# Peptides against a protein of PDB entry 3ZOQ, part 190

Target 1, 223 residues: chain A of PDB entry 3ZOQ
Amino acid sequence: QLLQDSWWNQLKEEFEKPYYQELREMLKREYAEQTIYPDSRDIFNALHYTSYDDVKVVILGQDPYHGPGQAQGLSFSVKPGVKQPPSLKNIFLELQQDIGCSIPNHGSLVSWAKQGVLLLNTVLTVRRGQANSHKGKGWERLTDRIIDVLSERERPVIFILWGRHAQMKKERIDTSKHFIIESTHPSPFSARNGFFGSRPFSRANAYLEKMGEAPIDWCIKDL

## One batch from the design tools (peptide; made by RFdiffusion4, then SolubleMPNN)

Design b2_p28_7_s1 (from b2_p28_7, 18 letters changed)
Fold by OpenDDE base, seed 3:
Structure b2_p28_7_s1 (fold): chain B 223 residues (1-223), chain A 28 residues (1-28)
Amino acid sequence: as target 1 above (223 residues)
Amino acid sequence: MEEEEREKEEEKREEEERERREYAAGQY
C-alpha cells in the first residue's frame, strides 16, 4: 500500500534524501538475507490507518516486537491471536483503572489507529530476536520529521510520551499549540514508578473535548 | 506545446510520482 496524499505531501522530500536512500538499500539487503519484522507491507501501517489530518493523538514506541508474528507496524500493538506482551498488558490494566474498559482477548490496537491515534515507533523495523538491531540506521530521522510536521500543524495534537526514549522527542513539540502527557514506561520494570495511575486515556479525551473534538473510544472489543 | 506532447508530459509526471511513492513505502 502506498502512502496517502496527506502524508506524501508532508514527507516526500525526506524519501529523496541520501539517508533514506541508504536506509532503503540497507533494508532491501536485510529483508533478503534474514528475517525482518514487521512484514515489509506493514512497515508504514501507522500512517496507513491514520492520515496526517486525522491524527488526534500520538503514542510513541521504540522499535517493533522482534518475535514471530507479533509486529504489525503499530507501536505496542500485536496481531490477533498473539499473546499480549508485558507492556501491553500493563497498558490495558491502566486503561481498565482509568476509564473502566474491559481487558480485550487480543492485543490489536487497530481500533485506536482508525480513530486518529498514531501508533508510531521511532524505528520501524527489527531483525528477528535482535531488539534495536536497526537503531541508528535512518528511521529516527524520518520519524523525527513525522513529529516535526505534526508539531507544525495548526490543529492541535496530543502526544503521549511513555518513558525516557519517547520523552526525548518533547523538544520537537510546540507546546504552545500541542498537549503532552508524560509518565514512566508501561514496562514491568517502570510501570509502578508512575505509569499506573497516570490516566493517559481520560486526560487525552479531556483535551479533545476542550478542543471541541470527538473523544477516542479507547475500549477495545473482543474478536 | 501540442495536446499530445502535453498528455505525454502529464503521463510521465504521474509515472515519476508513482515510482517515487513506491520507492518511499513499497514492499521489499
Scores: peptide ipSAE 0.370, ipTM 0.750, DockQ to the pose 0.012
Fold by OpenDDE base, seed 1:
Structure b2_p28_7_s1 (fold): chain B 223 residues (1-223), chain A 28 residues (1-28)
Amino acid sequence: as target 1 above (223 residues)
Amino acid sequence: MEEEEREKEEEKREEEERERREYAAGQY
């Protein structure tokens, strides 16, 4: 079984569809002929760390980091020992300003994933050195279905939508049931235009508390 | 290409160029 039961029950039909079979055959060629990130075992890490039922918060990314050793199958997250990318640095700066967390000495967001923060990229693979190289190959259809089944879930979800690419997914979210936190992207190009001071972490926790749920411990410990 | 996709690609290119410069400088 490719996914844990909770996600498999929601997504099993997608894996039988022609688009996913074509994607799978593409990925087999890509991983054989090119350097692809993340490791093929890490592609679904977001779904491995956070079950369908345990999702409290969703943070949408575009596609994986395309540098060696960076991507670990979680949006914005990098493996320990990897230099924090600029967007991730800005995420930690906002985290510090919002709720007083120290900036961690690493870029792994696995602790968030384990608490119910689904760190989902819309595209789950990339070629080395080629941003968006796997855009339009079928991942977006699967990840749209992930958003759809979360939107259909009775238990509310908080969607954190940084920037226009993530905000385009808002049309798939039942805003009568789910909460949305929107701002500009944490990228150095856009962070000063509304990401800084957006306080997504405290706002997410305030919604969780209103729902009678445990807040996320957003503070990341050093390794 | 949306402005943010361009911004992300520019950011990623700048990161790669920085990483390549840091690697070439023996900072890895």
Scores: peptide ipSAE 0.022, ipTM 0.573, DockQ to the pose 0.057
Fold by OpenDDE base, seed 4:
Structure b2_p28_7_s1 (fold): chain B 223 residues (1-223), chain A 28 residues (1-28)
Amino acid sequence: as target 1 above (223 residues)
Amino acid sequence: MEEEEREKEEEKREEEERERREYAAGQY
């Protein structure tokens, strides 16, 4: 799929680099020989739903969900009709506690993406049943460039960095221009250690308002 | 493997085991 022009202009040089050509040839084999998630058409959904210029907030994930029908190319998000993963349930619990939103009957975060929330995984593909199976294959180099070009942007961005993996990207973010919201990960193993009560949604909106931007409607409607 | 990566892999494995059990229970 062709990227939107705004992202293409920022990333075109990466797509010509040997590492990305090797990644692409690897992915062609992987998708032919194995079950890979998300669908190949959904790999860049984060960039499809949120243009480079429309990015207001970034939420970094690690890699896609590796169960059937779960991944839709957006960090933490699952397709409608899919059971909400534990981390996503905790995100909705924090959303309810932070700003009073009801817990939705589905796990799709597409409404956030359409409002300028870039739901970016650092690795954009995974083998079925094999978490991090595409780690170190070239995605991190591309997604690092995505962070870099957002950091270089004059218009400020809010980075929500849940857990250590996301927080390691802080070194690439110009904190003189951009805002960072950090906490522990929403995982059941870490959520009680600082994610709950971190109020990332109200804090993000407070930064947007301070910048003279429209806040995100974080409340997700039932389908 | 970072602690968070391990936690995510454990969470995902537990979810897959649950899905496999739900699928197996539905066949029965």
Scores: peptide ipSAE 0.022, ipTM 0.588, DockQ to the pose 0.051
Fold by OpenDDE base, seed 5:
Structure b2_p28_7_s1 (fold): chain B 223 residues (1-223), chain A 28 residues (1-28)
Amino acid sequence: as target 1 above (223 residues)
Amino acid sequence: MEEEEREKEEEKREEEERERREYAAGQY
């Protein structure tokens, strides 16, 4: 699947840069020699589901889930039929407490992506069973450019930055134009230290309404 | 001749752009 024109126009120059060519050649070897996640067709799903112009909210993740059938190219999201990871369970607990949504029977966040929630990881691939195995290979430079071109956009964006890794990207965001929602990470190790009760979903919708934009329907239906 | 050459140059540019897009986000 090709990138949408809106993303292509913003990112085309990155794909011609040596770092991205080296990343592409590395990934070609990795997919041939190793089990890599997500499927190669799913790497850019965040950009496929949400055009550059349709981005309303950004939720930053680190890298994909490294277990079989889990990753689907969207931060925090898992394919239907996959057990919800602990962080995702805590996201749904906060969603329930914030805006009263039921906890869904699956972990797919595709309905958010289709509404303008860019579910971006900073690293877009991982080796099976090896968290951060593709860290420092070039993805961070591309995903930094994705943040930069969104920060340059005149139409405001809401950035949801859970935990220190995502919050390090705040320096790239023009806070005169864009809104930041920060808390601790939804991980069981940090969620009780500020993620729970942070109300990111209602706060994001309150900013969208102030901008005259349609709010996100954060409630996920059962499959 | 000039129109056919322009059409061939446009088709070539569109093909080169498609190949660049496929390289950027294509499957492995």
Scores: peptide ipSAE 0.388, ipTM 0.763, DockQ to the pose 0.012

Design b2_p28_7_s3 (from b2_p28_7, 14 letters changed)
Fold by OpenDDE base, seed 2:
Structure b2_p28_7_s3 (fold): chain B 223 residues (1-223), chain A 28 residues (1-28)
Amino acid sequence: as target 1 above (223 residues)
Amino acid sequence: EEEERKKEEEEKKKEEEREEEEYRAGRY
């Protein structure tokens, strides 16, 4: 897939490395032999919707939803018409409590992505019904590089790190330039242990305003 | 002190496993 020039300039060296070529060949076999999510055209949607220079906020996820029609190539996001997963419902509950947004009738976060919220999973593909089935296949090395090049950027970024898996990436982030918002994961088991009341949306906007940037309109309109 | 640190690390590991399981469960 062709990336936007801004991301291509940052990542072109990764695509030439052996690990990525091996990942690509693995993915060709996987998509041919099994049902893989998201659609192959949607794998890099996070980078397609949000250019390197336009990134204001990063929200890290683990890997795509593994059910039919769910994954959209964006962390936590589901295609319109798909039932909102429990973690996403909790994200919208926190959004309502934090800044007063209504709960949308769909789970698409594309409106955030278009405003500069990079909705990045650490692993970008999954087999149907098999969570983390593509863990340790090379995606993590690429997505670590995405974090690294954002950390190296002079213009500040806000990283929202929900749960321990995302928080493990904190060591790659230059906290002298960039801001980190950490809490427990929005999942039903962990949400009551710190995610609810963490107010990540208002906190992110407060940092953006301090930087002289336009805040994110986090409120999602019904379809 | 070392036993407490080991216990905290084990609790931390159990909580990480629970977050991963829950992230998996939270997709349904």
Scores: peptide ipSAE 0.035, ipTM 0.629, DockQ to the pose 0.493
Fold by OpenDDE base, seed 5:
Structure b2_p28_7_s3 (fold): chain B 223 residues (1-223), chain A 28 residues (1-28)
Amino acid sequence: as target 1 above (223 residues)
Amino acid sequence: EEEERKKEEEEKKKEEEREEEEYRAGRY
């Protein structure tokens, strides 16, 4: 896939590396032989919607939803018409409690992505019905580089790190320049242990305002 | 006290990881 110039300039060296070529050849086989999500054209949607320079906030996920029609290349996000997964429902519950937004009738977070919220999974593909099936295949090295180049950026970024998997990336983030918002994961298993009441949306906007940046309109309109 | 706190934090992190993995495996 072709990336925007801003991301290409940051990542072009990665695409020439053997690990990425091996990943690409693996993905060609996987998409030919298996049902893989998201659609191959949607793999880099997080980078397509949010340029390197436009990133204000990063929300890290693990890997795409593995059900039919769900994944759209954005962490936690589902295509319109797809039932909201439990974690996404909890995200919207926290959004409502934090800043008073109504719960939308769909699960698409594209409106956040268009405002500079990088909705990045650490692994960008998955086999149907097999969570983490593409773990350890090379995506993590690329997505670690995405975090690194954002950490190296002079203009500050806000990293929202829900749960342990995302929080493991904290060591790659220069906290002298960048802000981190941490809580438990929005999963029904962990949400009551710190995600609810963490107010990540208002906190992110407070940091943006402090930096002289426009806040994110986190409220999602119905379709 | 510091060693106990570190152990509790590590146990909590392991529990959170397990909860997230169980969610992904069982509820999608």
Scores: peptide ipSAE 0.037, ipTM 0.660, DockQ to the pose 0.205
Fold by OpenDDE base, seed 4:
Order: sequence, then C-alpha cells, then structure tokens
Structure b2_p28_7_s3 (fold): chain B 223 residues (1-223), chain A 28 residues (1-28)
Amino acid sequence: as target 1 above (223 residues)
Amino acid sequence: EEEERKKEEEEKKKEEEREEEEYRAGRY
C-alpha cells in the first residue's frame, strides 16, 4: 500500500477520483522531464511518519523547498546536512524563547513527526527553483481532504496556522472540537509582526495537557 | 574557496527567493 492503513482508510476514495489520477499522470511527466522535489518516495513522508490516529498537532506549510537535497516531504523540515532555511531558523529561535530548547545543528523535524506532529504541506511537490510550480494541479484537493478527515475525527487536534495561506484552511476545521494556534509566518518578512513571542510550542503542549495527552518534546537533539 | 563561496551565495539567494515567494503567496 502507498499509505499506512489508518490513512488509507481515510483517503482511499480520493485516490480513485479522476483528479488524483490526472495529478498522478502529471507527476509522472514532471519527474521524467524535470527535477522535482522531494524524491517521489518522500512525497507522503508526513503521512508515513504520523498515522491518522497518532496526529496530535498539525503544522501547515505551503509547498516543498525547491533547492537540491532540501525537501524531506515534511513542512519546514530539511534533510540532515542541509543548511537551515531562514523560516526554520526563526522557528528554532521561537522554540528557544518559548520553552528554552537549544538550536539544533540540523533542520530535520522527523522527531516531531514521530511524536504526532503532522508536518503537512498543502502542495506536496515542486519543480527545482520554481516555488508553487505545482499549485492548482490537484494536491490542494487531497490535502483539503486530509484536513477534513482530521476535523471530523472525535479525538481533538491542535492546528498551528502560520501566515495567511495556512489560516485560510481554518474554515475547514471544526473549532468546537479542535484547537487553533494562529500567528504571522516565521519568514523573515513576517516573523517580527507576530510570530516571535507567539509561543506556539508551549501553547500546543498546554492544550495537550488539558486533554490528558502527553505533551510533545519539541526539543531537537543534535546529530 | 571561491567556487564554494559562489555556490553558498547561490543557494542562499535561492532560499531567500523561496521565502519571498512563500510570503507573497501567503498574502494572496
């Protein structure tokens, strides 16, 4: 199976729909003709690391990093050995100020994903050097369905929505069951306008504790 | 050293362009 059983049960109907078949055929051409990120095996890493049932927190990104070796199939995350992007550096600065974590020597957020932090981009592929090049090709319909099935889940989820693009998804979230943490984007262009000092990590853990769930260990160990 | 510096500067520029595009796309 392409996905773990828990996600497959929620999304199997989407994979049978014409839009997804068209997306798949588009991706086959794109990967054959151009350099596409992430690696085709890493496209669904967010769903591979975090099962549907294990999701505690969702962090929405836009699309993958478009530089060589960067994209890991997880929002904001980069592979070990890759220089931390500016937004990710700001995420770690806020993490340090919020809960006292040291800045790690790498940019991999896999440790968050393994604890139930779904690091989901709304678009799951990108052409090299061309941000949002796969916008409007069908990914948004699938990722909207991912948000919908999480919103429909009885067990509450915490959605961290940085910036306007992520915040546009709030209309799909049942706020009677689920918690929303909103701020400006961690990008250097917006971080000083509300991201810094927003304390999303401690606030997320406070909600988890209120629900009787184990908090996330947000601190990332060096490799 | 100069070739490595140029590669690092190019990578930095590409990342800055991405951050700008993400920020712009987040506005619209």
Scores: peptide ipSAE 0.030, ipTM 0.571, DockQ to the pose 0.033
Fold by OpenDDE base, seed 3:
Structure b2_p28_7_s3 (fold): chain B 223 residues (1-223), chain A 28 residues (1-28)
Amino acid sequence: as target 1 above (223 residues)
Amino acid sequence: EEEERKKEEEEKKKEEEREEEEYRAGRY
C-alpha cells in the first residue's frame, strides 16, 4: 500500500527487507484462500489517518477484530453500525467517568485518529474467527519499527499501554522524551483491576497541555 | 520478598491467561 510521505520516509527501508516481502507473499495467499480482516485497503488505516508528524498519542492494540464487518484498521475501533465489543464499551465507560463524555451510539474511533491518536495494532491482519492467527508472521517487526521511529522523534509522544501485550513495548520507548500511561486492559476480565479509574484521557491531555500542544477532543459524536 | 515476587508473577501469569482467553473465546 502507498503510505503518506511522512510515514514512507520512516518505513521505506522496512518494505525492502526480506521479512516484509515474505509477509506480503503470505498475505496474498491468505486473502486469496481465506477471509482476512480488515479489508486489504484498510490494513494501514492507522497510518493513513495519522501522519508521522501529526502523532500526538499512540494507543496500542494486539490484532484486528476477527468478526465480519468489525475491523477498520484501527486498534479497538469498529465500523459504524457494528455492535461495540466489550473492551470498547469499557473504554467508553472510562471516557465518561474520566472527562464526562457521553457514550456514543457507534464504535468508530476515526475522530481520534484524525486528531493525532495513532490507533496501532501490533499485528495488522487476522483470519476470520481466529484471533492472533497472523501473530509472528512479520507484522510485529514492522510495528516495532513504527514504535522505534516515534521514540526517536524529537517531538514528544504519549503512549497509552493497556495490558501486558502493549506494556511489553515500553522497552522500545525513550522515557526521557516520551510519556507513558499504563493500566490493566479495558477487557471485562481486567478492567476492574486498574483500567477503570486510570483516567488515561485526562492524563494524556494534561501532558499535551504541558507540551504546549492542543488537547485531544476525546468525546465522540453520535452518527 | 521472593514469595511476594512469585505471587506477583503468578498473578501476572493468571492475568495474561485471562487476556488470552478473552481473545480465544471470541467474546470480543
Scores: peptide ipSAE 0.032, ipTM 0.630, DockQ to the pose 0.239

Design b2_p28_7_s4 (from b2_p28_7, 19 letters changed)
Fold by OpenDDE base, seed 3:
Structure b2_p28_7_s4 (fold): chain B 223 residues (1-223), chain A 28 residues (1-28)
Amino acid sequence: as target 1 above (223 residues)
Amino acid sequence: EEEEEERRRREEREREERERREYAAGQY
């Protein structure tokens, strides 16, 4: 699928670079020879749901869920009808504690994406059952450029950086213009060490309001 | 009925533990 014009204008030069052509040729082989997630049409869903200009908040993930039917091209998000993975359950627990939202009966974060929450993974594809299998194949260079062009934007962005992997991207973010919300990762192994009680949703909305922006409706309706 | 309910609760716990491990490994 063609990227929205806003993202195409920011990223077109990357798509012409050798590294991206090599990545595409690798992906063609991977999708032909193996089960790769998400569906090839869903790889850029984060950019499809949230235009460059509409980005208000960025939530960085590592790579897609590697289980059947889970990944939908959005960080932490799962397709409707898929059991909520543990970190996503913890995200909803924090959401409930932070701003009183009910826990939804599904794990789709598409409603956030449509409001300007860029749900970006740093690696956009994965082999079935093999976490980080596409690490170091060229996605990080593209997604670093996505962070860079957002950092270069005059209109401020809020970056929510859960855990060390996301926080390593802080060096690419102009903190004179952009806001950063950092905590431990929502993973069951780290959530109790600072993710719970971090109140990222209310804090993000407080920054948006201070900027004269409409807050995010973080509450997700049941299907 | 109790044995089937206990089996279902066990299978659910084993599934939740597996999902928790998969998530831990991926930092999801």
Scores: peptide ipSAE 0.055, ipTM 0.558, DockQ to the pose 0.065; fails the geometry check
Fold by OpenDDE base, seed 4:
Structure b2_p28_7_s4 (fold): chain B 223 residues (1-223), chain A 28 residues (1-28)
Amino acid sequence: as target 1 above (223 residues)
Amino acid sequence: EEEEEERRRREEREREERERREYAAGQY
């Protein structure tokens, strides 16, 4: 599936590189031989919902949820009707405490993506039941390039970097031009060590307002 | 034949729902 023109213009050279061709051939085998998530049509949903020019905020994840029917090509997000994973529950608890939003009856973050929140995983596929099974296969090189072209963009971006894995990408971000919001990860193992009370949603909106941009409506409506 | 296929589809759905619940109780 062709990316939107804005992303295609930024990434076309990556798709012609040997590493991406090898990644694509690997993925063809993986999807044929095993259950891989997300659905192959959903791999680039973060780029489909949020154009290069429309990116206001980036939220970095590691890799997709590896359970059936969960992953939808957006970091932390789950399809409607899927039970909210622990990290996503903690994200909604912080959202409620930060800006007073109700906890939604579903886990879909598509409404954020449509407002310019790029929900990007660093690895875009996973084997069923095998977390990080597609780590080091070429996705990180493409997603590093996505971060690079956003860092090079004239219009400022807000990067929300939860936990050490996302924070390692800070070296690729021009912090003279772009804003960084850092905390511990929303995982139950780390959330009490700095994610709770970090107020990433109000802080992101405060930066958007300072730049003369419309804030994100972070509140998610029930379905 | 149709009953066996329906049973197989049911068992597959129940397995997928179980694995989804187990994951949702996990570390993510």
Scores: peptide ipSAE 0.037, ipTM 0.465, DockQ to the pose 0.093
Fold by OpenDDE base, seed 5:
Structure b2_p28_7_s4 (fold): chain B 223 residues (1-223), chain A 28 residues (1-28)
Amino acid sequence: as target 1 above (223 residues)
Amino acid sequence: EEEEEERRRREEREREERERREYAAGQY
């Protein structure tokens, strides 16, 4: 599926750069020779569900889930029928504690994406069973540009930065215009060190209301 | 003649932009 015009206008110059051409040639080989996730049609799903102008909130992930059928081109999200990964379970536990939402019977965050929550990974592809296998291949340069063009936008954005990897992007965000919500990562290894009780969902909605924007309905219905 | 040339140049730019979009976001 082609990128929406709003994103194309912001990113078109990146796609002509040598680094992106090299990334594309690498990805052609990887998808031909190995099992790569997500499906190639799903790589840009974060940009497909949330236009440049419709972005209200950004949630940064690292790279896609590397197991069969898990990744759907949205950070932390899994396809319906897929067992919720540990980090996603902790996200739903915090959601319940923060704003009283029930834990959904699935792990799809598509309802957030459709409301203006950009679920962006910094790396958009991965080899089966090999976490961060596509790190340093060019995706970070494109996704840094996505952060930059959102930071340049006049209409404010809320960045939710879980853990050190996402927080390293804070230097690219104009904090005079944009809001940042930081905590430890939802991973079982870090969630008890500040993710739980961070209340990112209510805090995001409180900023949206101050900006005169409609809040996000963070509660996910059962499928 | 000038209007037809301008139309042709527009159609060519729109084609090149579509081809660039297809290349950028194309499936594997």
Scores: peptide ipSAE 0.228, ipTM 0.697, DockQ to the pose 0.012
Fold by OpenDDE base, seed 1:
Structure b2_p28_7_s4 (fold): chain B 223 residues (1-223), chain A 28 residues (1-28)
Amino acid sequence: as target 1 above (223 residues)
Amino acid sequence: EEEEEERRRREEREREERERREYAAGQY
Protein backbone atom coordinates (compact mmCIF):
# COMPACT_ATOMS: atom_id res chain seq x y z
CA GLN B 1 0.00 0.00 0.00
CA LEU B 2 1.20 3.49 -0.78
CA LEU B 3 2.02 5.47 2.31
CA GLN B 4 0.91 9.05 2.54
CA ASP B 5 3.32 11.32 0.72
CA SER B 6 4.68 12.79 3.95
CA TRP B 7 5.70 9.37 5.27
CA TRP B 8 6.81 8.14 1.87
CA ASN B 9 9.24 11.03 1.62
CA GLN B 10 10.70 10.09 5.01
CA LEU B 11 10.76 6.31 4.56
CA LYS B 12 11.15 5.61 0.81
CA GLU B 13 14.84 4.82 1.20
CA GLU B 14 14.08 2.19 3.84
CA PHE B 15 11.77 0.31 1.51
CA GLU B 16 14.59 -0.06 -1.02
CA LYS B 17 17.02 -1.51 1.56
CA PRO B 18 17.79 -5.24 1.60
CA TYR B 19 16.46 -5.72 5.13
CA TYR B 20 13.04 -4.47 4.10
CA GLN B 21 13.00 -6.62 0.98
CA GLU B 22 13.84 -9.62 3.13
CA LEU B 23 11.12 -8.61 5.57
CA ARG B 24 8.65 -8.31 2.70
CA GLU B 25 9.52 -11.76 1.38
CA MET B 26 9.23 -13.17 4.89
CA LEU B 27 5.83 -11.53 5.33
CA LYS B 28 4.65 -12.83 1.97
CA ARG B 29 5.39 -16.38 3.13
CA GLU B 30 3.96 -15.80 6.59
CA TYR B 31 0.67 -14.41 5.29
CA ALA B 32 0.40 -17.26 2.80
CA GLU B 33 1.23 -20.08 5.20
CA GLN B 34 -0.04 -18.82 8.56
CA THR B 35 -2.58 -16.55 10.18
CA ILE B 36 -0.84 -13.21 10.59
CA TYR B 37 -2.17 -10.10 12.29
CA PRO B 38 -3.15 -7.46 11.51
CA ASP B 39 -4.70 -7.85 8.06
CA SER B 40 -2.02 -7.07 5.49
CA ARG B 41 -3.92 -3.92 4.52
CA ASP B 42 -3.83 -2.70 8.13
CA ILE B 43 -0.07 -3.10 8.77
CA PHE B 44 0.64 0.59 8.20
CA ASN B 45 -2.58 1.98 9.70
CA ALA B 46 -0.61 4.09 12.18
CA LEU B 47 1.04 5.89 9.27
CA HIS B 48 -2.20 6.00 7.29
CA TYR B 49 -4.17 7.71 10.05
CA THR B 50 -1.39 10.04 11.18
CA SER B 51 0.77 11.79 8.58
CA TYR B 52 4.38 12.62 9.32
CA ASP B 53 3.55 16.30 9.66
CA ASP B 54 0.43 15.70 11.74
CA VAL B 55 2.20 13.66 14.43
CA LYS B 56 1.76 15.41 17.77
CA VAL B 57 2.13 12.45 20.11
CA VAL B 58 3.73 9.03 19.72
CA ILE B 59 2.63 6.05 21.78
CA LEU B 60 4.94 3.09 21.32
CA GLY B 61 3.75 -0.48 21.55
CA GLN B 62 5.69 -3.70 21.13
CA ASP B 63 3.82 -5.80 18.57
CA PRO B 64 0.20 -6.34 17.48
CA TYR B 65 -2.33 -8.32 19.43
CA HIS B 66 -2.14 -11.94 18.30
CA GLY B 67 -5.79 -12.89 18.81
CA PRO B 68 -8.47 -13.10 16.10
CA GLY B 69 -9.87 -9.76 14.99
CA GLN B 70 -7.95 -7.77 17.63
CA ALA B 71 -5.10 -6.01 15.86
CA GLN B 72 -5.97 -2.83 14.01
CA GLY B 73 -2.48 -1.75 12.95
CA LEU B 74 -2.43 0.71 15.87
CA SER B 75 -0.59 0.19 19.16
CA PHE B 76 -2.91 -0.82 22.03
CA SER B 77 -5.98 -0.39 19.78
CA VAL B 78 -8.52 -3.10 19.08
CA LYS B 79 -11.25 -3.22 16.48
CA PRO B 80 -14.76 -2.31 17.61
CA GLY B 81 -16.62 -5.25 19.11
CA VAL B 82 -13.38 -6.75 20.46
CA LYS B 83 -13.04 -7.12 24.21
CA GLN B 84 -10.59 -4.58 25.59
CA PRO B 85 -7.28 -6.21 26.51
CA PRO B 86 -6.06 -5.71 30.09
CA SER B 87 -3.51 -3.00 29.25
CA LEU B 88 -6.07 -1.09 27.21
CA LYS B 89 -8.51 -1.26 30.10
CA ASN B 90 -5.83 0.23 32.32
CA ILE B 91 -5.13 2.94 29.74
CA PHE B 92 -8.80 3.89 29.90
CA LEU B 93 -8.79 3.77 33.70
CA GLU B 94 -5.84 6.16 33.74
CA LEU B 95 -7.58 8.31 31.14
CA GLN B 96 -10.62 8.51 33.39
CA GLN B 97 -8.55 9.33 36.46
CA ASP B 98 -6.35 11.80 34.61
CA ILE B 99 -8.87 13.88 32.67
CA GLY B 100 -12.30 12.48 33.55
CA CYS B 101 -13.07 10.65 30.30
CA SER B 102 -15.69 7.94 30.42
CA ILE B 103 -14.59 4.37 29.74
CA PRO B 104 -15.59 3.69 26.13
CA ASN B 105 -17.64 0.63 25.18
CA HIS B 106 -14.99 -0.29 22.57
CA GLY B 107 -11.21 -0.32 22.27
CA SER B 108 -10.61 1.57 19.02
CA LEU B 109 -8.06 4.35 19.33
CA VAL B 110 -8.63 5.55 15.74
CA SER B 111 -9.93 8.86 17.10
CA TRP B 112 -6.52 9.49 18.68
CA ALA B 113 -4.71 8.51 15.49
CA LYS B 114 -6.82 10.95 13.47
CA GLN B 115 -5.82 13.75 15.85
CA GLY B 116 -2.08 13.19 15.46
CA VAL B 117 -1.41 10.39 17.95
CA LEU B 118 0.93 7.99 16.18
CA LEU B 119 0.04 4.60 17.66
CA LEU B 120 3.21 2.83 16.57
CA ASN B 121 4.21 -0.72 17.37
CA THR B 122 7.93 -1.45 17.05
CA VAL B 123 7.00 -4.71 15.31
CA LEU B 124 4.07 -4.38 12.92
CA THR B 125 3.01 -8.02 12.46
CA VAL B 126 2.53 -11.14 14.55
CA ARG B 127 1.55 -14.78 14.12
CA ARG B 128 -1.72 -15.89 15.63
CA GLY B 129 -1.20 -16.88 19.24
CA GLN B 130 2.55 -16.18 19.12
CA ALA B 131 3.55 -12.89 20.73
CA ASN B 132 6.74 -11.39 19.29
CA SER B 133 6.90 -14.08 16.58
CA HIS B 134 8.03 -11.42 14.08
CA LYS B 135 10.56 -9.80 16.43
CA GLY B 136 13.99 -9.32 14.88
CA LYS B 137 12.71 -9.73 11.31
CA GLY B 138 13.33 -6.15 10.18
CA TRP B 139 10.35 -4.19 11.53
CA GLU B 140 12.42 -2.72 14.35
CA ARG B 141 14.80 -1.17 11.83
CA LEU B 142 11.94 0.50 9.98
CA THR B 143 10.23 1.66 13.17
CA ASP B 144 13.54 2.93 14.53
CA ARG B 145 13.76 5.00 11.35
CA ILE B 146 10.24 6.30 12.00
CA ILE B 147 11.37 7.41 15.46
CA ASP B 148 14.55 8.90 13.99
CA VAL B 149 12.78 10.99 11.34
CA LEU B 150 10.34 12.23 13.97
CA SER B 151 13.25 13.07 16.27
CA GLU B 152 14.88 14.96 13.42
CA ARG B 153 11.68 16.95 12.78
CA GLU B 154 11.85 20.59 13.80
CA ARG B 155 8.28 20.65 15.09
CA PRO B 156 8.34 19.01 18.52
CA VAL B 157 6.76 15.65 19.25
CA ILE B 158 5.59 14.17 22.54
CA PHE B 159 6.72 10.59 23.08
CA ILE B 160 4.75 8.53 25.56
CA LEU B 161 6.99 5.64 26.58
CA TRP B 162 5.25 3.03 28.70
CA GLY B 163 7.50 0.33 30.07
CA ARG B 164 11.09 -0.61 29.37
CA HIS B 165 10.67 -1.72 25.77
CA ALA B 166 9.37 1.68 24.72
CA GLN B 167 11.81 3.52 27.00
CA MET B 168 14.72 1.81 25.23
CA LYS B 169 13.84 4.04 22.26
CA LYS B 170 14.58 7.19 24.30
CA GLU B 171 18.19 7.15 23.09
CA ARG B 172 16.89 7.87 19.59
CA ILE B 173 14.91 10.92 20.67
CA ASP B 174 16.38 14.41 20.76
CA THR B 175 15.20 15.49 24.19
CA SER B 176 16.30 19.06 23.45
CA LYS B 177 13.38 19.35 21.00
CA HIS B 178 10.97 16.61 22.00
CA PHE B 179 9.06 15.84 25.16
CA ILE B 180 9.07 12.44 26.80
CA ILE B 181 6.45 11.07 29.14
CA GLU B 182 7.69 7.91 30.82
CA SER B 183 5.99 5.50 33.18
CA THR B 184 5.61 1.81 33.84
CA HIS B 185 3.61 -0.19 31.33
CA PRO B 186 -0.22 -0.21 31.56
CA SER B 187 -0.14 -4.00 31.91
CA PRO B 188 -1.87 -5.33 35.05
CA PHE B 189 1.51 -6.51 36.31
CA SER B 190 3.17 -3.09 36.07
CA ALA B 191 0.40 -0.47 36.05
CA ARG B 192 0.27 -0.09 39.84
CA ASN B 193 4.00 0.58 39.93
CA GLY B 194 3.75 3.97 38.23
CA PHE B 195 1.41 3.90 35.23
CA PHE B 196 -1.62 4.75 37.33
CA GLY B 197 -1.35 8.36 38.38
CA SER B 198 1.26 9.10 35.67
CA ARG B 199 -1.33 11.34 33.96
CA PRO B 200 0.12 11.00 30.45
CA PHE B 201 -2.91 12.52 28.75
CA SER B 202 -3.07 15.78 30.69
CA ARG B 203 0.72 16.04 30.56
CA ALA B 204 0.72 15.56 26.79
CA ASN B 205 -1.96 18.22 26.39
CA ALA B 206 -0.05 20.59 28.66
CA TYR B 207 2.97 20.24 26.38
CA LEU B 208 0.83 20.74 23.27
CA GLU B 209 -0.62 23.91 24.76
CA LYS B 210 2.87 25.20 25.59
CA MET B 211 3.80 24.57 21.96
CA GLY B 212 0.76 26.52 20.77
CA GLU B 213 -0.86 23.37 19.40
CA ALA B 214 -4.38 22.15 19.82
CA PRO B 215 -4.65 19.55 22.57
CA ILE B 216 -5.76 16.00 21.87
CA ASP B 217 -9.33 15.11 22.64
CA TRP B 218 -8.46 11.90 24.40
CA CYS B 219 -12.04 11.09 25.29
CA ILE B 220 -13.38 8.28 23.14
CA LYS B 221 -17.04 8.26 22.26
CA ASP B 222 -19.09 5.12 22.47
CA LEU B 223 -19.90 3.38 19.26
CA GLU A 1 22.02 4.15 51.15
CA GLU A 2 23.75 1.29 49.27
CA GLU A 3 21.11 -1.17 50.51
CA GLU A 4 18.35 1.12 49.22
CA GLU A 5 20.04 1.40 45.81
CA GLU A 6 20.49 -2.37 45.64
CA ARG A 7 16.84 -2.83 46.63
CA ARG A 8 15.75 -0.32 43.96
CA ARG A 9 17.90 -2.08 41.34
CA ARG A 10 16.44 -5.44 42.38
CA GLU A 11 12.87 -4.15 42.25
CA GLU A 12 13.59 -2.62 38.82
CA ARG A 13 15.07 -5.91 37.53
CA GLU A 14 12.10 -7.84 38.90
CA ARG A 15 9.73 -5.35 37.24
CA GLU A 16 11.61 -5.62 33.95
CA GLU A 17 11.50 -9.41 34.14
CA ARG A 18 7.74 -9.29 34.80
CA GLU A 19 7.26 -6.94 31.83
CA ARG A 20 9.33 -9.30 29.63
CA ARG A 21 7.24 -12.28 30.75
CA GLU A 22 4.07 -10.32 30.02
CA TYR A 23 5.28 -9.46 26.52
CA ALA A 24 6.38 -13.04 25.91
CA ALA A 25 3.00 -14.33 27.06
CA GLY A 26 1.19 -11.79 24.89
CA GLN A 27 -0.26 -10.12 27.96
CA TYR A 28 -0.82 -6.75 26.46
Scores: peptide ipSAE 0.078, ipTM 0.640, DockQ to the pose 0.181; fails the geometry check

